Peptides against a protein of PDB entry 9IZ0. Designs and how they scored, part 91

Target 1, 345 residues: chain A of PDB entry 9IZ0
Amino acid sequence: ITCLGSNGHTYKQLVKGGNDDLRQDAVMEQVFEQVNGFLRSYRKTSQRNLSMRTYKVIPLALKTGVIEWVQDTIPLGEYLDSAHKVYHPKEWSLSTCRKLIAEKQMEDLETRLKVYDLVCRHYRPVFRHFFLESYADPVQWFTTQTNYARSTAVASVLGHVLGLGDRHGQNILIDKTSGEVIHIDLGIAFEQGKKLPVPECVPFRLTRDVVDGMGITGVEGVFRRCMEFTLETLRREEDSLLSVLEVLRYDPLFSWLISPLRRMKKQKMQLENFNQPESGNITTDASRDPKIQRNNVSGESEAERAILKVRQKLSSTLSVEASVGELIRIAQDPSYLALMFCGWS

## One batch from the design tools (peptide; made by RFdiffusion4, then SolubleMPNN)

Design b2_p13_7_s1 (from b2_p13_7, 8 letters changed)
Fold by OpenDDE base, seed 4:
Formats: sequence, C-alpha cells, structure tokens
Structure b2_p13_7_s1 (fold): chain B 345 residues (1-345), chain A 13 residues (1-13)
Amino acid sequence: as target 1 above (345 residues)
Amino acid sequence: LELLKEAEELLKR
C-alpha cells in the first residue's frame, strides 16, 4: 500500500498477511532502538554513527501487520545470485551448490568440509562488485563500503548477543544509498536458530561474500574495530539491555520459543530451496495438533535461560578484542560454515 | 575425487 504521511510525503508500506507473527519483529526493532540509544551515548560508537538499521513494524493482529517498505534496498542473496551469474558465468549455479550441500547434509564433518570446499571453489565471492558497480565516485564508494562494514559489525554483535537466527541472504537487505545492512524477519531470536532442521552454528553471518563486501582489508580494520566498540558499549549497558529483555519476559505476546508452525515453514522453505522434486507420499498427517498446553512455566524458564545466555555473551571474562577475535574466527570457520544451509556465500 | 565425480554427474543432470 502507499500511505500519505502527515508530513506530505508518500510512503510505501508492505501489508503482510498470513502466518507470520510480526510481533517478534516489532519487539526486536524496539530492542534495536534501545541499543541505538546506547550506541549514541558513547563517544566511540557515536563518533562512528554506529547503529542497527531499523524499520517500522506495526502489528495489526496476530498474523497481520504493516511493515515499512525500505526503499532502495536489495536482499543480499538476490544481489549475490545475480552478480555471481554476471562475474562468474562459468562457475556453478546457486541451485547446484545448494543441492550438493543438501545431499551430504547427513554425512560426517570431513565429507561436509570437502563438499563445502568444492562448492567454495566453484562459487567465488562477488559482493565487492556491489560497491564498485553502484558508486562511480570514489568518496561515495568508500563511504558506502565503510557504512556497510560498520552496520555489519553492529548487526553481527547484536545478532550474536540476541541470538538472532535465520540470517540467510534473503533476510539481510542492503541499502543501495547508504551501504547499510537491514536485518529483516527477526522472529528467530535467543538461539532458537539452533532448533531449526539445519541448526545455525555461527554467531552471525560472516560468509565469504559478506567479507568480500568489506573490501581489501576484509574483516581487519573497520569491521573488527566497530565490532569491538559495539561490544564494549553493550557490556557497559548490560544492566540496561537486560532490563529491556526482562520486560519482554512478562510480555504475554512475546514468544521465546520458535513455534512448531514456524519450524515447519522454515523446513519447507529449506526443502523448496533445494529444488528436490516432491517425492510425493509424505502424508502430511498434520492432523495431530498436539494441544501444547502452553505451560506458562516452560515459557518463563526459556525466557530466563535466554536472558542468562545474553548475560553470558556480555561477560567481561575475555577482553573485547579477544571476544571479537573469537567471534570472527568462529563465524568464518569452515567447520561451522560447512554445516550451514548456505555457508559459502 | 569421488565428490568431484558426483558433482560432475550432478551437473550432467
């Protein structure tokens, strides 16, 4: 829909109806706005304009809402698929890579590492071209690439701390004007991504293409330093952040657990992304809706565990530099990326 | 080498 604002500007809005609970997204956006407040309060983060890019989410009902249509954006995965075909037309298709990874999903780590390496050799990074294509002016190029590295650093720290899952290339938008990343579909948080059919085992998305977009320095320089400053800010504001999350513990509308329906939907989307012909006879005996009595006790125990896990991630036991160094290492480790749904791009 | 053959067979389909 298109809405006329009270300021006389016209805004495009996405009306999302169906099975997606936008309340999770709205709550995470509120948490990001609070964190953006913390980032503005500290000199080291404020001087760099560090922020999590947010968008407006207005939940209208349990399954309906209005999302701000972020103009001038592209999904990272859409850009990468198109750019890979242009820059590497002799390499494997994304569908081929996905199929190979899927076919070996149940194999041992050694086999999965070999497949991942093979896929990586036949699907090279291209995301640097986004900045080279989009910005003819060197100052604009440098500014947007810097904004990308900064926004990715903030999103990486927040994504780790809040345990954001489902961080695939379709859930990460790139702003073509600023180079900033916009994270969407925030309904898998607090490490619930580990409960997906393909568990998320990286702290955030730092694949080869995500790194290629940082330019010649990769993770070294702007990205690493901005992660450090972001984590330093979050450690200082630990009690403030935990207080924000504690309010969500008592929100009857917030779900600390991934719903069975959402798990099934993500499973189906994973299968569809593999272009496996439906081997027909999975009788969807979906008829057993287990009356999961939402024992409020189980939800509260999960919220408590989630908050404790956030506190643990903010621990000052290691230096900021050591903690960031380990996160970057894990996020780039082939032994983790080979286990992911799409760890190569 | 086996994975390469499997990949080549996959690319032929």
Scores: peptide ipSAE 0.017, ipTM 0.602, DockQ to the pose 0.038
Fold by OpenDDE base, seed 5:
Structure b2_p13_7_s1 (fold): chain B 345 residues (1-345), chain A 13 residues (1-13)
Amino acid sequence: as target 1 above (345 residues)
Amino acid sequence: LELLKEAEELLKR
């Protein structure tokens, strides 16, 4: 829909109806705004303007709401598919790569590693070209690439801590003006991604293209240091962050669990959206999800488990540098990436 | 289809 604001400007808004719990998105956006408050409170994070980019979500009912249309953005996956065809026209298509990974999803780790390595040799990273194409001015190029590395670092730490899943290339927008990342579709949180048909096993998305966008330093520049400062801030504000999450424990509308039907539909819709070039109106047929009698007792126990996992991820047992180092290692490890859903390639 | 066959042959080695 297009709304006329009281300021005389027209705003495009996405009305979503169907099986997506927009209340979960709205809650996660509220958590991000609180975290952005913490990031502003400390000199190390505030001097770098570290923030999670947010978008407005207005839930109207349990399954309906209005989402802000983020202007001047492109899905990471859309850019990468287009750019790969331009810069590497002799390499494999993304569809070919996904098919090979999908055909071997039930095989052992050794076979999946061989497939992943083969795909990597025939599908090289291109995301550095986003910054080179979009910004002719060297200062603007450097600024936007820096903003990308910073925003990706914040999103990576926060995404790990909150256990955000479903971080495929269509759920990550790139702001064409700032180079910042915007995470959308927050419907998989608190490690519910591990409950998908193909479990998520990486802490956040740090694929070869995500690294290629960081420029010549890759992860060893702005990205690592901004992850460290972000994690340091979240550890300092642990009690404040946990208090924000405890409010959700008592929200009867919040769902700490992804439904089995939603789990199956998410990965299926990912496969279908990757195979159709059509901007088809997703008329999500309102298939009556049977009233899952939310036993209130099950919701509280799952909230407690989620909060406990957040606390465990904020543990000071390892230094910030060691914790970030291990997260960066795991997120890039082929032994983990080869286990991911084919849509992550 | 040819690239998939070539990939399957490479995975059998």
Scores: peptide ipSAE 0.018, ipTM 0.519, DockQ to the pose 0.033
Fold by OpenDDE base, seed 2:
Structure b2_p13_7_s1 (fold): chain B 345 residues (1-345), chain A 13 residues (1-13)
Amino acid sequence: as target 1 above (345 residues)
Amino acid sequence: LELLKEAEELLKR
């Protein structure tokens, strides 16, 4: 849809229908706006203009809503697939890499690590080219790459603390003007990504291409320091952040659990991304409702567990530097990335 | 409120 704002400007909006609950996205965006308030209040984060990029979500019903159309953006995965074909035309296709990882999904860790390493050697990072192509001026290039590293650092800390899942390359937009990242489709939070058919084992997306976009320093310098300043701010505002999450505990409309329907949809999308359409009628007989034992874990018990996990992630038991160091280590660990659906890019 | 009404009209089509 196209709306005329009270300022006389015309805004494009995406009307989303289907099975996705946009209330979760709207709530997570409200949490990000509160966190952005904290980041503006502290000198170390404010001086660097650290923020989580947000977008407007207006839920209309359980499964429908309006999303802000973020102008001048591209999905990270769309850029990477296109750029990889240009810069590495002799390397393996994304489809070939996906197929090899899938074929070995049921094998032991040692075999999966060997396949992951093989895929990595035949699919090299290209995301540095985004900045080189988009910004001819060296000052703009450096500024936008810095903005990318800063925004990725904020998103990585928040993604870990709030347990954001489903952080694939189509759910991460790049702003072509600022170089900032915009996270979309926030419907998997509070570590519910661990309940996916392929469990999420990393705290945030820090794949080789995500690192390649940070330039020659990689995770060192801007990214690491901005993660540290963000985590320091969140630790200072722990009680404020937990109070915001406690409001959600009493929202009868907020789901602390991944819905069975959303899990099945993600499972289907994962399977479809492995099958190029060879014309085989896989009638997915949707008629086998696996009796998911409703462990009667009350929605309240799941909310309490989620809030407890947030508190644990904000613990001052380790220094900010040690905590960030461990998060960066785990997010880049081949032993976890080799288990992921697309850990190589 | 107008955006919500316009979106609800579009979802009815």
Scores: peptide ipSAE 0.000, ipTM 0.281, DockQ to the pose 0.025
Fold by OpenDDE base, seed 1:
Structure b2_p13_7_s1 (fold): chain B 345 residues (1-345), chain A 13 residues (1-13)
Amino acid sequence: as target 1 above (345 residues)
Amino acid sequence: LELLKEAEELLKR
């Protein structure tokens, strides 16, 4: 839809209707705007223009809303699939890689590590080419790659602290003008990704392609330093951030719990959208329901646990450098990445 | 070796 604003400017908007609760996105965007206030207040973050990229979300009803159409963006996963076919036409398809990971999803860690290593050898990173293709001028190339590393660092720290899940390549947009990342579909937050049928076990997305986009320095350049400055800022503003999250505890419209049905549907829909058009009956034998002890944990007790977990992640028991070092290590560890859902890759 | 054979069979489909 195209809307004329009260300022006389025309805005493109996406109307989303369906199963997604845009209220969760709108709430997370409000948290990001507050965090962007903190990042602007501190010299180390302000001098680097560190921010979480936001988009306007207007929830109209429980399942419908208007999202700002971010112009000049591409989903990370769409670029990577296209670029991989161009640069590595003799390697495995993304479909083959995901099928192998899915078929071994119930196997032991040793088997899953062997599968992940095999996939890594037959599906090499290409995301460096985004910057090389899009920016012929060396100054623009350097600027956009720097903006990417900065934006990814902020999103990685904030995504870890808020427990943002479902960070697959379709939920991360790349701004073609700035190189910045834009995170979308924020409906899995506060570690609810650990309650998916395949639990999420990484703090944020730091796949080989995410690292390849940082250029020759990888994580050891702009990225690590910007993670450190972001975490330092969030630790200083801990009480302010927790006060923002406490307001959400009393929002009766904010679901701290993903419904079991929605949890199953998210990973199933990712498999079904992936399996069109080949009707391979992946009988995920849904009959082995791990006895989810329905602890009728009131939504309030889940909010309290979520806030406590945010506080624990902001703990100053370790230095900023040690904390960031451990987060980067875990996010790149094959023993964690091999456990991720096949659709997350 | 079995995993490689399974992967090669998946590539032939």
Scores: peptide ipSAE 0.018, ipTM 0.580, DockQ to the pose 0.040

Design b2_p13_7_s2 (from b2_p13_7, 7 letters changed)
Fold by OpenDDE base, seed 2:
Structure b2_p13_7_s2 (fold): chain B 345 residues (1-345), chain A 13 residues (1-13)
Amino acid sequence: as target 1 above (345 residues)
Amino acid sequence: EELLEEALKLLES
C-alpha cells in the first residue's frame, strides 16, 4: 500500500498477512531503538554512527500488520544467487550444493566437513562484487563497504546477545544507497533457532560471502573493531538493556518461544528446498494437531532463562577483544557451518 | 542430476 505521510511524502508499506506474528518484529525493533540510544550516547560508537538499521512495524492483528517498505534494498540471498551465476557460471548451482549437503546430512561430522569443503571449492564467494558494481566512485565504494562492515558488526553483536535466529540471506537486506544491512523477520529470538529442525549452531551469520563483502581485510579491521565498540557499549548499558527485556517479560503479547506454526512452516520450507517442485499435491493435512505435550515450562520460566542468557553474554569475565575474537572464530568455524542448511554462502 | 552424482563420486574417492 502507499500511505501519505503528515509531511506530504508518500511511503510504500508492505501489508504482511500470514502465520508470522508481527508483534515479535515490532518488539525487537523497539529493543533495537533502545540499543541505538545507547550507541548514540557512547563516544566510541557515536563517532562511527553505529546503529542497528530499523524499520517500522505496525501490528494490526495477531498475524497481520503493516511493515515499512525499505526502499532501494535487495535481499542478500537474491544478490548472491544472481552474482554467482554471473561471476562463476561454471561453478555448481546453489541447488546442487543444497542437495549435496542434504544427502549427507545424516552422516558423521567428518563426512559433513568433507561435503562442506567440496561445496566451498565449487561455490566461491562473490559478495565483494556488490560494492564494485554499485559504486564506481572510489569514495562511495569505500564509504559503502565501510557502512556494510559497521552495520554487519552491530547486527552480529545484537544477533548474538539477543539470540536472533533465522538469519538466512532472504532475511538480510542490503541498502543499495548506504551499503548497510537491514535485518527483517525477527520472530526467532532468544536462541529459539536452536529448536529448529536444523539447529542454529553459530552466534550470527558470518559466512564466506558475508566476509567477502568486507573487502580485502575481511573481518580484520572495521568489522572486528565495530563489534568490540558495540559489545563495550552493551556491557556498559547492561542494566538498561535488561530493564527493557524485563518489560517484555510482562508483555502478554510477546512469545519467548518459537510458535509451533512457525516451526512447522520452517520444516516445510526446508523440505521444499530439497524437493524439486514436482506438482505432487502433498495435501499436508494440517488437521493432525499433534498433542505437542506442552511441557509445563511457564512462559515466565522461558523469559527468565532468556534474560539470564543475555546477562551471561554481556559478562565482563573475558575482555571485549577476547569475547569478540571467540564469537568471530565460532561464527566462521567449519565444524558449525557444515551442520547448517546453507553455511557456505 | 549428473553433477550431483559426480559430486558424490568425488566424496567417495
Scores: peptide ipSAE 0.084, ipTM 0.825, DockQ to the pose 0.034
Fold by OpenDDE base, seed 5:
Structure b2_p13_7_s2 (fold): chain B 345 residues (1-345), chain A 13 residues (1-13)
Amino acid sequence: as target 1 above (345 residues)
Amino acid sequence: EELLEEALKLLES
């Protein structure tokens, strides 16, 4: 819908209806605004304008709401698919790479590593071209690439700490004006991505293309330093952050668990990317509700476990540098990336 | 299809 604001400007708004719980997104955006307050309070983060990019979510009912339409953005995955066809027309298609990873998804780690290596050799990174194409002025190019590395660093730390899942290329927008990343569809949080049919095993998205967008220094430049400053800020504000999360423990509308419906929707989208449309009327008789033993783990007990896990991630047992170094290592490790869903790359 | 079969052969070699 298009709304006329009181300022005379027209705003595009997405009315989202369906099974997606917009309350989850609205709550995560509120947490991001609190974190942005912490990032503004400290010199090291404030001097760099470090923030998580947010969007407005107004839940109208349990399953309906209005989302701000983020102008001048492109999904990362949409850019990468188009750019790869232009810059590497002799390499494998993303569809071929996904099918190959898919077919070997049930194999051992050694086989999956061989598949991942083969895919990497036949599908090279292209995301550096986003900055080269979009910004003819060298100052704008440098500024936007710096903003990208900064925003990706904040999102990576915060995404790890809050356990954000489902960080595929369609859930990460690139702002074409600033170069900043915008994370959308925040409905998989607090490590619920580990409960997906293909478990998420990386702390955040740091694929080869995400690194290629950082330029010649890759992760060792602005990105690493901004991760360190972000984690330092979150450790200082641990009690404040945990207090914000404790309010959610008592919100009866907030779900600390992935909904069975979201899990099934994700499973279907994962399976539909595997099946060619053989028009087989598989009447999936939806009547076999597997008695998911609702282990009546109270939503409160899941909230407590989630908050405890956030506290563990903010632990000062390791230095900020050591903690960030380990997160970057794991997020780029082929032994973890090869285990991800075929749509992750 | 052919590229997938070729890629599968490259994994078996």
Scores: peptide ipSAE 0.086, ipTM 0.821, DockQ to the pose 0.034
Fold by OpenDDE base, seed 1:
Structure b2_p13_7_s2 (fold): chain B 345 residues (1-345), chain A 13 residues (1-13)
Amino acid sequence: as target 1 above (345 residues)
Amino acid sequence: EELLEEALKLLES
């Protein structure tokens, strides 16, 4: 839909309908706006224009809302799939890599590491080409690559602290003008990604292609320093951030738990992407849902646990540098990436 | 399919 703003400007808007609850996205965008306030107030972050890129989300009804149409963007995963076909036409397809990872999903860690290594050798990083092909001017190239590394650093710290899950290449947009990342589909937060059929085991997405986009320095220099300054800002503003999250504890519209419907949808999408034949004996015998004691941990007790985990992630027990160093290590560790749905790219 | 079978053979070798 195209809307005329009160300022006389015309805005393109995406109306999203279906099964996706935009209320969680809208709440997370409000949290990001508050964090952007903290980043603007602190000299080390403001001097670098550090921000989480936000988009306007207006929830209209259950499963319906208006999203700001982010112009001049591309999903990271769409760019990477296209670029791999262009730059490495003799390497394996993304579908082949997914099938191999799926086929060995139930195997031990040693086998899964061998599969991950094999996939990595036959599906090499290409994301550096985004900057090389999009920006003919060296100053624009350097500026956009710097903006990418900065925005990825902010998103990585926030993604870890808020426990953002489902950070696959379709949920990360690249702004073609600025090189900045835009995170979408924020419906898996506060470590609810660990409850997915393939559990999230990395703090944020720092795959080989995400690193390749940072250029010759990789995670060193701009990215690491911007993570450090972002984490330093969030540790200073811990009480302010926790106060913002406490407001959500009392929001009856905010779900601290992944909805059963979203979980089932993500499960189905994972199974479909794995081309596992529907073994037709998923008897939807809704009766033999094992009584996993749904400790009906009240939504309040899940909120309290989520806030406690945020506080723990902001702990000053380790230096900012040590904390960022450990986060970068874990996010790049093959023993974690081999367990992911798409840890190679 | 053929590439998947080849890749599975490379894991078994």
Scores: peptide ipSAE 0.089, ipTM 0.828, DockQ to the pose 0.035
Fold by OpenDDE base, seed 4:
Structure b2_p13_7_s2 (fold): chain B 345 residues (1-345), chain A 13 residues (1-13)
Amino acid sequence: as target 1 above (345 residues)
Amino acid sequence: EELLEEALKLLES
């Protein structure tokens, strides 16, 4: 839909109809706006214009909302698939890599590491080309690459602290004008990504292509320093951030748990993305509904556990530099990336 | 399919 704003500007809006609870996205966007307030208040972050790029989410009903269509964006995964075909036409397809990872998904870590390495050798990073192709002016190139590294750093810290899940290449948009990242589909938060059929094992997405977009310095340039400044700001504002999250504890519209329907939908999307041939009559004997032990873990105890984990991630036990260093290490560790749905790109 | 079989053989080698 295109809406005419009161300012005379036309805004494209995506009406998302279906089982996606946009209330979680709207709440997470509100948390990001509060965090953006903190980032503006501190000299180290404000001088760099550090922010989580937000988008407007207007929930209209339980299953219907209007999302601001972020103009001039591309999903990271869409760019990477297209660019990889152009720059590495002799390498494996994304579908081949996915199939190989899927086929060995149930194998041991050693086997999965071998698979991951093999996929990495046949699917090389290309994301640096986004900046090289899109920006002919060296100043614009440098500015957009810097904005990318900055926005990725903020999103990485926030994604870790808030336990954002489902950070695949289709849920990360690149703004073609600014180079900033925009995270979408925020309905998997507070480490609920660990409850997916393929658990998330990394604190945030820092795959080879995400790093390749940072240019020649990789993580050791703008990215690391902006992560440090962001984490320093969040540690200083711990009580303020926790107070924002405590308000959500009492919001009857906010679900601290991934809905069974959303989990099933994500499971189906994971299986479909592996292009497993529908081999015929696998009667998935759906009779083994894993008795989700309805541990009547009250929604309150899950909220408390989530807030406690946020507090633990904001702990000053390690320096900011040591904490960021460890997060970057884990996010790039092949032993974690090999376990991911798409850890190679 | 053939590329996947070749890739699987490369893992077993």
Scores: peptide ipSAE 0.083, ipTM 0.825, DockQ to the pose 0.035

